Peptides against a protein of PDB entry 4U39. Designs and how they scored, part 135

Target 1, 302 residues: chain A of PDB entry 4U39
Amino acid sequence: SIKVIGVGGGGNNAVNRMIENEVQGVEYIAVNTDAQALNLSKAEVKMQIGAKLTRGLGAGANPEVGKKAAEESKEQIEEALKGADMVFVTAGMGGGTGTGAAPVIAQIAKDLGALTVGVVTRPFTFEGRKRQLQAAGGISAMKEAVDTLIVIPNDRILEIVDKNTPMLEAFREADNVLRQGVQGISDLIATPGLINLDFADVKTIMSNKGSALMGIGIATGENRAAEAAKKAISSPLLEAAIDGAQGVLMNITGGTNLSLYEVQEAADIVASASDQDVNMIFGSVINENLKDEIVVTVIATG

## One batch from the design tools (peptide; made by RFdiffusion4, then SolubleMPNN)

Design b2_p22_3_s4 (from b2_p22_3, 11 letters changed)
Fold by OpenDDE base, seed 4:
Structure b2_p22_3_s4 (fold): chain B 302 residues (1-302), chain A 22 residues (1-22)
Amino acid sequence: as target 1 above (302 residues)
Amino acid sequence: MILIFEVGTAKEVLAKLREKLA
């Protein structure tokens, strides 16, 4: 089974966005130290951590409280993650709960033998230096606790969105990018296809790969496949070129009108930008909610 | 629904895709 665990406010917002976008084949778990915020989760499984420590009042933006809250609730986390083949741990780094608890939860998942993938954000620079420093510590701890860690630099989202985008919409876009990172992988594994994924191949490419970067491209029109692929490999979210990656995961998602030619064209662009000897997972997904859009997601590992 | 899934080197993936389109 695949489990997605959202940790703290940002992680839970991302999980809500996944549920709203009908991401299939995954079980959702919401984790928070704030009981009121947790009640707003759409996840089937809602777990309050550190109930004794925090009394449901949250972590007070302190990562040490988030860490201790997850440690207090270790047995509950183990029970919720038990039997998962793969665990996605999603969080916004820089806060109390997400930063402190996500590494502990990730380690629990890894110790249970699940393929553990972190999908986390760095805070925007405008959230202040304290959040950036807390996020750096949380990201370092996540890197040790996961098999693969996708880090989304939120400041790079501001390069993709319109300059007039309200701050609230920039946070929603961060939640959407977290969604795309999880969905880009989970759709390849969890969606019933004509070709079953060998989960062993996914393990080979994602196990102990350390940090990963994500690129996203979206396009419409006659050249939409090529445009989406070019946008993905040149995405501002990619802090490095994909040619230095040890592994590449590519997802091409389109509507019911997605052609095999478009799939090939997009794959040719991404593969040509990658190292020739790079281990690649490639998948093409039909999403009926996509009309004229093609979405290309590239995850570069290593 | 997944239409196509391939694993291998970038070169192998491209070769397999080309074979499926021929």
Scores: peptide ipSAE 0.193, ipTM 0.781, DockQ to the pose 0.874
Fold by OpenDDE base, seed 2:
Structure b2_p22_3_s4 (fold): chain B 302 residues (1-302), chain A 22 residues (1-22)
Amino acid sequence: as target 1 above (302 residues)
Amino acid sequence: MILIFEVGTAKEVLAKLREKLA
């Protein structure tokens, strides 16, 4: 089974966005120290952590409170994650709960023998230096606790969105990028298809790989496959080129009109930008909601 | 629904995709 655990405000916003986009074949768990915020989750499983420590009032933007809250609730987290083959831990780094609790939850998942993937954001520079420093500590702790850590640099989202994009929309786009990172992998495993991915192959590419980079490309029109692939490999979200990666996961998602030619064209672009000997997982997914859009997601590991 | 899945080196994946399109 695949479980997605949203940790704190940003992680739970991402989980809500995943549920709203009908990401299939995954179980959603919302974790928070704030009981009121947790009530707004759309997840079936809602877990308040650190009830004794915080009394449901949240972590006060303190990562140490988030950490201790997860430690207090360890047994509950273990029970919720039990029997998962794969666990996605999603959080916005820089806050209290997400930054502190996500590494603890990730370690619990890993200790249970789940393939543990972190999908986290760095805060925007405008959120201030304190959040950036807290996020750096949380990301460091996540690297030790996960098999693969996808880090989304929120400042790079500002290169993808219009300059006039309201701050609230930039946060929604960060939630959407978190969704795309989870969905780009989960669809390859959990979506019933003509050919399902062997979970052993996913483990080979994602186990103990440390940091990963994600690129996303979206395009429409006649050259949409090539454009989406080019956008993915040149994505501002990629802090480095994919040619140094030890593993690549590629998801090509299109509507019912996605052709095999488009799939090949996109795959050729991504593979040509990768090392020839890189271990690659490639999947193509049909999503009827995409109409004329193609979405290419590239995750570079190692 | 997953239509195509391939695992291997980038070169192997491309070769398999080309074979499926031939």
Scores: peptide ipSAE 0.158, ipTM 0.753, DockQ to the pose 0.860
Fold by OpenDDE base, seed 3:
Structure b2_p22_3_s4 (fold): chain B 302 residues (1-302), chain A 22 residues (1-22)
Amino acid sequence: as target 1 above (302 residues)
Amino acid sequence: MILIFEVGTAKEVLAKLREKLA
């Protein structure tokens, strides 16, 4: 089974966005120290952590409170994660609960023998130096606790969106990028198709790989496949070229009009930008909610 | 629904895709 656990405010917003976009074949768990915020989750499983420590009033933007809250609730977290083959841990880093609890939850998932993937954001520079420093410590702790850690630099989202984009929309885009990172992997595993992914192949590419980078490309029109692939490999979210990655996961998602030619064209662009000997997972997915859009997601590991 | 799935080196994946589309 695949479980997605959203940790703290940003993680819970990302989980809500996944549920709203009908991401299938995964179980959703919302974790928070704030009981009021947790009540707004759309997840079936809602877990309040650190009830004795925080009394449901949240972590006060302190990562040490988030950490201790997860440690207090360890048995409850173990029970909720038991029997998962794969666990996605999603959080916005720089806060109290997400930064402190996500590494503890990730370690619990890994100790249970699940393939543990972190999908986290770095805070925007405008959120201030304190959040950036807290995020750096939380990311370092996540790297030790997961098999693969996808880090989304929120400041790079501002390079893709209009400069006049309201702050609230920039946060919604960060939640959407977290969704795309989880969905780009989960759709390949959880969606029934003509060829099912062997979970052993996913383990080979994602186990003990450390940091990963994600590129996303979206395009429409006659050259949409090539444009989406080019945007993915040159994405501002990629802090480095995909050349030199030890593993590449590629997802091509389109509507019912996605052609085999478009799939081949996009795959050829991404593979030509990768090392020839790189371990690659390639998947093509039909999403009926996509009209004329093609979405190419590239995850570079190692 | 997944239409195509391939695993291997980038070169092997491309070769398999070309073979299936041919």
Scores: peptide ipSAE 0.185, ipTM 0.780, DockQ to the pose 0.845
Fold by OpenDDE base, seed 1:
Structure b2_p22_3_s4 (fold): chain B 302 residues (1-302), chain A 22 residues (1-22)
Amino acid sequence: as target 1 above (302 residues)
Amino acid sequence: MILIFEVGTAKEVLAKLREKLA
């Protein structure tokens, strides 16, 4: 089974966005120290952590409280994760609960033998130096606790949105990018296809790979496949070129009108930008909610 | 629904895709 755990406010917002976009074949778990915020989750499984420590009042933007809250609730987290083959841990880094609890939850998942993937954001620079420093500590702890850690630099989202984009919309886009990171992987594994995925291949590419980067490209029109692929490999979210990656996961998602020629064209572009000997997972997915859009997601590991 | 899935080197993936489209 695949489990997606949203940790703290940002992680729970991302999980809500995943549920709203009908990401299939995964179980959703919302984790928070704030009981009121947790009640707003759309996840079927809602877990309050650190009830004794926090009394449901949240972590007060302190990562040490988030950490201790997850440690207090370890047995409950273990039971919720039991039997998972893969666990996605999603969080906004820089806060209290997400930053502190996500590494603890990830370690619990890994210790249970699940393939553990972190999908996290770095805070925007405008959130201030304290959040950046807390996020750096949380990201460092996540690296040790996961098999693969996808880090989304929120400041790079500002390069792909309009310059007049309100702060609230920039956060919504960060939640959407978190969704795309989880969905780009989970759709490859959880969706029954004409070709069966060997989960062993996913483990080979994602196990103990450390940090990963994600590129996303979206396009419409006659050259949409090529444009989406070019945007993905040149994405501002990629802090480095994909040619240095030891592993590449690519997902080409389109509507019911996605052609095999478009799939090939996008694959050729991504593969040509990658090392020839890179271990690659390639998938093509039909999403009926996509009209004329193609979405190319590239995850570079190593 | 997944239409195509391939695993291998970038070169192998491309070769398999080309073979499926021939």
Scores: peptide ipSAE 0.171, ipTM 0.773, DockQ to the pose 0.845

Design b2_p22_4_s1 (from b2_p22_4, 14 letters changed)
Fold by OpenDDE base, seed 2:
Structure b2_p22_4_s1 (fold): chain B 302 residues (1-302), chain A 22 residues (1-22)
Amino acid sequence: as target 1 above (302 residues)
Amino acid sequence: MKKLLYYGVYRDGKVVREEYFE
């Protein structure tokens, strides 16, 4: 089974966005120290952590409280994650619960033998230096606790949105990018009947790889596949080029007119931009809501 | 419902596995 666990406010917002976008073949778990915020989750499983420590009032933006809350609730977390083949841990870094609890939860998943993938955001620079420092500590702890860690630099989201985008919409876009990171992987393995074979290939690419980069490209028109692939490998979300990437996961999402040729063309572009010995999994997904648009998501590891 | 139409594995400079879905 594949489980997605949203940790704290940002993680749970991302999980809500995943549910709203019908990310299939995964089980959702919402974890928070704030009981009121947790009630707003759309996840099937809702878990309050650190009930004794926080009394359901949240972590007060303190990562140490988030950590201790997860430690208090370790047995409950273990039971919720038991039997998972893969666990996505999603959080907004810089807050109390997400920053502190996500590494603990990730370690629990890893200790249970699940392929553990972190998908987390760095805070925007405008959220202040304290959040950036807290996020850096949380990201460092996540790197040790996961097989692969996808870090989304929120400031780079500002490069792909309109300049007049309100702050609230920038956070919504961060939730959407978190969704795309999880969905980009889960779509490749959550297809009924293939899960076991595809999961072995995913394990090969993602096991003990450390940090991963994510790029997204969108295009329309006759050369849309090639353009989307080129945009993905040059995405502002990438903190570096993928030319050294030894592992790649690629999702090509299009409308009902998506052709095999377009999928192959996009895959060839991404493979050619990666390491010579790249191990790449790529899949095509149909989204009927896409007209002439192709969306390419690239996750690069190694 | 989103459907996977194609799955491929690229390794050692070539596609080594391909699956097609209807």
Scores: peptide ipSAE 0.451, ipTM 0.910, DockQ to the pose 0.720
Fold by OpenDDE base, seed 4:
Structure b2_p22_4_s1 (fold): chain B 302 residues (1-302), chain A 22 residues (1-22)
Amino acid sequence: as target 1 above (302 residues)
Amino acid sequence: MKKLLYYGVYRDGKVVREEYFE
């Protein structure tokens, strides 16, 4: 089974966005120290952590409170994650609950033997220095607790949105990028009949790989597959080129007119931009809501 | 509905596994 656990406000907003986009084949768990915020979650499983410590009033933007809240609720977290083959831990770093609790939850998942993938955001610079420093500590703790950590630098989202984009929409885009990271992987695994055959290949690419890079490309028109692939490997979300990447997960999503030729063309571009000995899993997904658009998501490890 | 169209595994400079779904 695949579980997605959203931790704190940012993680739970991302989980809500995943549910709204009908990401299939995964179980959603919402975790928070704030009971009122948790009630707004669309997840099937809702878990309040640190009820004694926080009384449901949240972590007060203190990561140490978030950490202690997860430690208080360890047995409950273990029960919710038990039997998962793969666990996605998603959070917005820089806050109290997400920053403090996500590493603890990730470690619990890893100790249970699940392939543990972190998908987290670094705060925008405008959120202030305190959030950046807290996020750095949380990211460092996540690196030790996961098999693979995808860090989305929110400031890079400002390069892909309109300059007039309202602040609230920039946060929504961050939630959408978190969604794309989780969905890009889960769509390759969660398809009935594939889980048992290909999970070994996913483990090979993602187990104990440390930090991963994510790129996204979108294009339309006659060369849309090639353009989307080129945009993905040169994405502003990438902190470095993928030329040294030993492992790649690639998702190609298109409408009903997506051709096998387009999928192969996109895959060849990404493979050619990676290490010569790259291990790559690639899959194509039909989304009936897409007309002429192709979306390529690349996750590079190693 | 979301549907998988194609799945491939690339290793050692070549595609080593391919599956097509209708």
Scores: peptide ipSAE 0.429, ipTM 0.906, DockQ to the pose 0.771; fails the geometry check
Fold by OpenDDE base, seed 1:
Structure b2_p22_4_s1 (fold): chain B 302 residues (1-302), chain A 22 residues (1-22)
Amino acid sequence: as target 1 above (302 residues)
Amino acid sequence: MKKLLYYGVYRDGKVVREEYFE
């Protein structure tokens, strides 16, 4: 089974976006210290952590409170994660609950033997230095607790969106990028009929790989597959080129008119941009909500 | 409904596994 755990406000917003976009084949768990915020989750499983510590009032932007809250609720977290083959831990770093609790939850997942993938955001620079420093500590802790950590630099989202984009929309885009990171991987595994063969290959690519980079490309038109692939490997979300990447997960999502030729063309571009000895898994997904668009998601490890 | 159209594994400079789905 695949479980997605949203931790804190940002993580739970991302989980809500995943549910709204019908990310299939995964179980959603919402974790928060704030009981009111948790009630707004669309997840089937809602877990309040640190009820004694916080009384449901949240972590007050203190990562130590988030950490202690997860530690208090360790047994409950273990029970919720039991039997998972893969666990995605998603959070917005820099806050109290997400920053503090996500590493603890990730470690619990890893200790249970699940392939544990972190998909987290760094705060925007405009959220202030305190958030950045807290996020750095949380990311460091996540790196030790996960098999693979995808870190989304929110400031790079500002390069993709219009300069006049309201702050609220920038956060929504961050939630969308978190969704794309989880969905890009889960779609490769959770598709009916493939689960057993593909999980071993995914585990080989993602197990104990440390930090991963994520790129996204979207294109339309006659050369949309090639353009989307090129945009993905040159994505502003990539903090480095993928030329040294030993492992790649690639998702090609298109409408009902997505062709095998387009998939192969996109895969060839990404493989050619990666390490010569790259281990790449790529899959194509049909999304009926996409008309003429192709979305390429690349996750590079190693 | 989301459907997987194609699954591929690339290793050692070539596609070593391909699966097609209807």
Scores: peptide ipSAE 0.393, ipTM 0.894, DockQ to the pose 0.764
Fold by OpenDDE base, seed 3:
Parts: sequence; C-alpha cells; structure tokens
Structure b2_p22_4_s1 (fold): chain B 302 residues (1-302), chain A 22 residues (1-22)
Amino acid sequence: as target 1 above (302 residues)
Amino acid sequence: MKKLLYYGVYRDGKVVREEYFE
C-alpha cells in the first residue's frame, strides 16, 4: 500500500489538496498537534500527536515540540504506517509540527521497511529568518530519515506565478506543488496491475538517494510535449540542472488526445538531458480535465 | 478516472520495458 502522511498545517493543506484532486491509489493520514486544525482535514485517518505534551493546542511554532509530540505518539504512528510499501511524508518546513514531527515520522516509516519519500517545502523568504533557520534544521533531519527527499523552494514558486499574486495564492501554489510531487510519483505506481513490477523499479531509483530535484513544465499547442519537457528540465523549481541525474521519474499528464508519440518525444528530451546511464521511469497519465495541456513532472535523483 | 496510458523504463540509453494500457 501507498500512504501519504501530511504533517502539520502545511502537510495537511497539501493532503487536502490531493484529496480534492482525487489522487488515486493512496491512503491519506493527517497528523497534527493542533486538534482544531486536524478536524479540518479531509483525510480518512486523523491523528493527533503529542496530546499530553500540547493538550491539542499545537506546537507553538517550535520544532522541538513537534519532535517530542511525534516521539510521544510513536506507537500510534507505527500502527498507522504498518503494512505500507511506500510512505510519502509531506510537510511545510519552518513551522513547529511539520518541521519537528516529519523527520520522526519518516524515520518510523523507514524503520518499518517502507520506501520513504519526503516532499517538503522551504518557507518563503517573507515568512522570516526564524522560519528559514527552523526549516534548514528540519530538512537536514529529513534527509537522514528518508530514502529520497524532494525539497520545494517556495521562493522559486514566485518565479512561475504572476508578480501580483496575493500571498494566500502563493501558499496555495506551494500546496499544489506538493500535490504535484506526490501525485507525479503515485500515479506511476498506483495504477492497478502495475504495483509489483513498477515498485521494484521505483525502489531502484529512489532508495537511499538523498536529495531529489523536482521540475514541472506545462505547455499547449503542436509542440506541447517537447515544450513541456523542456520547461520541466529547466524549471525554476530545480535548484540545479539534471545533467548528472542517475535516476529520473517522469510523469506526462495530458488530456484524452495525448499521443504515444508525444510521450516518447518528452521522454527522449528528459533522458537526453540526464546522465548518459540514467535509469528513468516514465509514465503517461490521462486527465480528462486537461484539454490541450500537457504537464510534465520530473523528479531527478542521484 | 485517471488512467495510465503508457509505462516505460529507460536504462542504459534505451527503453528496456514498455507497457501500454487501454
């Protein structure tokens, strides 16, 4: 089974966005120290952590409280993650619960033998230096606790949105990018009949790889596949070029008019931009809500 | 329902596995 665990406010917002977008084939778990915020989760499984420590009042933006809350609730977390083949741990870094609890939860998942993937955000610079410093500590702890860590630099989201985008919309876009990271991978695995063979290939690409980069490209028109692929490999979300990437996961999502030629063309572009000996898994997904758009998501490891 | 149309594995400079879905 594939489990997505949202940790803290940002993680739970991302999980809600995933549920709203009908990300299929995954089980959702919402984890929070704030009982009121947790009640707003759409996840099937809602877990309050650190009930004794926090009394349900949240972590007060303190990562140490988030960490201790997860440690207090270790047995409950273990039971919720039991039997998972893969666990996505999603959180907004820089807060209390997400920053502190996500590494603990990730380690629990890894210790249970699940392929553990972190998909987390760095805070925007405008959220302040304290959040950036807390996020750096949380990211460092996540890196040690996961097989692969995808870090989304929120400031780079500002490069792909309009300059007049309201702050609240920038946060929604961050939640959407978290969704895209999880969905980009889960859509490749969660398809009925693929689970056993594809999961072995995914493990090869993602096991013990450390940090991963994510790029997204969207295009329309006659050359949409090539353009989307080129945008993905040059995405502002990429902190580096993928030319040295030894492992790649590629999702090509299009409407009902998506052709096999377009899929192959996009895959060839991404493979050619990667290491010469790249191990790449690529899949095409039909989304009926996409008309003429192609969305390419690239996750590069190694 | 979202459907996977195609799955491919690229390794050693070539596609080594392909699966098509209807």
Scores: peptide ipSAE 0.426, ipTM 0.906, DockQ to the pose 0.769

Design b2_p22_4_s2 (from b2_p22_4, 13 letters changed)
Fold by OpenDDE base, seed 4:
Structure b2_p22_4_s2 (fold): chain B 302 residues (1-302), chain A 22 residues (1-22)
Amino acid sequence: as target 1 above (302 residues)
Amino acid sequence: MKKILHYRVYKNGKVVKEELFE
């Protein structure tokens, strides 16, 4: 089974976005120290952590409180994650709960033998230096606790949205990018009957790889697959070129008109931009809600 | 029906596994 655990406000917003986009084949778990915020989660499983420590009032933007809250609730987290083959831990770094609890939860998942993937954001620079420093500590702790850590630099989202985009929409886009990171991988594994990836191949690419980068490309028209692939490998979300990556996961998602030729063309573009010795898994997904759009997601590990 | 490439695995830059669906 695949479990997605959203930790704190940002993680739970991402989980809500995943549910709203009907990401299939995964179990959703919402974790928070704030009981009121947790009640707004759309996840089937909701877990309040650190009830004794916080009394449901949240972590007060203190990562140490988030950490201790997860430690207090360790047994409950273990029970919720038990039997998962893969666990996605999603959080917005820089806050109290997400920053402190996500590494603890990730370590619990890893200790249970699940392939543990972190998908986290760095805060926007405008959120202030304190959040950036807290995020750096949380990211460092996550890196030690996961098999693969996808870090989304929120400031780079500002390069892919309109300059007039309201702050609220920029946060929504961050939630959407988190969704795309999880879905880009989960669809390759969890979609019954469409993609039968050997989970062993996914483990080979993702196990003990440390930090990963994600690129996304979207295009329409006759050359949409090639354009989407080129956009993905040149995405502002990629803080480095993919040519040094030891592993690449590529997802191409299109409508019912997605052709074999388009898929091959996109795969060849990404493969050609990658290291010659790269281990790459490519998968295609049909989404009937896509009209003429193709979405390419690239995750580079190592 | 056009064949769709569902997945492909590359190792050392070479395709080692492929699945096509009609």
Scores: peptide ipSAE 0.245, ipTM 0.786, DockQ to the pose 0.446
Fold by OpenDDE base, seed 2:
Structure b2_p22_4_s2 (fold): chain B 302 residues (1-302), chain A 22 residues (1-22)
Amino acid sequence: as target 1 above (302 residues)
Amino acid sequence: MKKILHYRVYKNGKVVKEELFE
């Protein structure tokens, strides 16, 4: 089974966005120290952590409280994650619960033998230096606790969105990018209610790889596949070029008119931009809700 | 939502595995 665990406010907002977008083949778990915020989760499984420590009042933006809350609730987290083949741990770094608890939860997942993937955000620079410093500590702890860690730099989202985008919409876009990171991987291995036999190949690419980069490209028109692929490999979300990547996961999602030729063209572009010895897994997904759009998601693990 | 998946593995720039599934 595949489990997605949202940790703290940002992680739970991302999980809500995943549920709203009908990401299939995954079980959703919401974790928070704030009981009121947890009640707003759409996840089937909701877990309050650190009930004794926090009394449901949240972590007060302190990562140490988030950490201790997860440690207090370790047995319950283990029970919720038991039997997972893959665990996505999603969080917004820089806060209390997400920053502190996500690494603990990730380690629990890894110790249970699950392929553990972190999908986390760095805070925007405008959220202040304190959040950035807390996020750096949380990201460092996540890197030790996961097989692969995808870090989304929120400041790079501002390069993709309109300059007039309100702050609240920038946060919503961060939630959407978190969704795209999880879905881009889960769609490669999950059919409705099943994990595909290709999970072994995903595991080979993602197991013990450390930090990963993610790029997203969207295009329409005659050359949409090539354009989407080019946008993905040059995405502002990529803090570095993918030319050194030894492992690549690529998702190409289109409408019912997506052709095998378009798929091949996009895959060839990404492969040519990668290391010559790249191990690339490519998945093509037809989403009937897409009209003329192609969405390419690239995750580089090398 | 109906989902159709096409699966391909590249190693060293070559397709080493391909599968179609629904």
Scores: peptide ipSAE 0.024, ipTM 0.403, DockQ to the pose 0.653; fails the geometry check
Fold by OpenDDE base, seed 5:
Structure b2_p22_4_s2 (fold): chain B 302 residues (1-302), chain A 22 residues (1-22)
Amino acid sequence: as target 1 above (302 residues)
Amino acid sequence: MKKILHYRVYKNGKVVKEELFE
């Protein structure tokens, strides 16, 4: 089974966005210290952590409270994650609950033997230095607790959105990028009939790889597959080029008119931009809601 | 239901598995 656990406000917003976009084949778990915020979750499983510590009032933007809250609720977290083959831990770093609890939850997942993937955001610079410093500490702790950590630099989202984009829309885009990171991987695994053979290959690419880079490309038109692939490998979300990447996961999502040629062309571009000895998995997914668009998601490890 | 149409695995830069799904 694949479980997605959203931790704190940002993680829960991302989980809500995943549910709204009908990301299938995964179980959703919402975790928060704030009981009121948790009630707004669309997840089937809702877990309040640190009930004794926080009394449901949240972590007060203190990562240490988030950490202690997860530690208090360890047994409940273990029970919720038990039997998972893969666990996605998603959070917005820089807050109290997400920053502090996500590494603890990730470690619990890893200790249970699940392939543990973190998909987290760095705060925008405008959220202030305190959040950036807290995020750095949380990311460091996440790196130790996960098999692979995808870090989304929110400031890079500002490079892919209109300059006049309201702050609220920038946060929504961050939630969407978190969704794309989780969905890009989960779609490769969660398809009925593929799970057993392909999970081993995903595990090979994702196990003990540390930090991963994510790129997204969207294009339309005659060369849309090639353009989307090129945009993905040059995405502002990439903190570095993928030319040294030993492991790559690629998702190619298109409408009903997505051709095998387009898929192959996009895959060849990404493979050629990666290490010569790259271990790569790609999957193509049909989304009937996509018209002429192709979306390429690249996750590079190693 | 999202269908995977094409799945391919590269190992050491070489295609080692390819599956097409309807």
Scores: peptide ipSAE 0.313, ipTM 0.835, DockQ to the pose 0.801; fails the geometry check
Fold by OpenDDE base, seed 1:
Structure b2_p22_4_s2 (fold): chain B 302 residues (1-302), chain A 22 residues (1-22)
Amino acid sequence: as target 1 above (302 residues)
Amino acid sequence: MKKILHYRVYKNGKVVKEELFE
């Protein structure tokens, strides 16, 4: 089984976005210290952590409270994650609950033997230096607790959105990028009947790889596949080129008119931009909600 | 409904596994 656990406000917003976009084949778990925020989750499983410590009032932007809250609720987290083959831990780093609890939850997942993937955001620079410093500590702790950690630099999202984009929309885009990171991987393995064959290959690429980079490209028109692939490998979300990547996961999502030729063209572009010795997995996915758009997601490890 | 159409595994820059899904 594949489980997605959203931790704190940002993680739970991302989980809600995943549910709204019908990311299939995964179980959703919402974790928060704030009971009121947790009630707004669309996840089937909702877990309040640190009930004794916080009394449901949240972590007060203190990562140590988030950490202690997860530690208090360890047994509950273990039970919720039990039997998972893969666990995605998603959080917005820099806050109290996400920053503190996500590494603890990730470690619990890893100790249970699940392939543990972190998909987290760095805060925007405008969220302030304190959040950046807290996020750095949380990211460091996540690196030790996961097999692969995808870190989304929120400031790079500002390069792909209009300069006039309201702050609230920038956060929504961050939630969407988190969704794309989880979905890009889960779609490769969550398809009924394929899980067993593809999970071993995903595990080979993602196990004990440390940090990963994610690129996204979207295009329309006649050359949409090639354009989307080129945008993905040159994405502002990529802090480095993928040419040195030891592992690549690629998802190509299109509408019902997505052709095999388009998939091959996009895959060849990404493979050609990767290391010669790269282990690459790609999958193509039909999303009926896409019309003329192709979305390419690239996750590079190593 | 989301459906995977195509899956490939590359090793050392070569396709080692390919599956098409109807």
Scores: peptide ipSAE 0.259, ipTM 0.796, DockQ to the pose 0.817; fails the geometry check

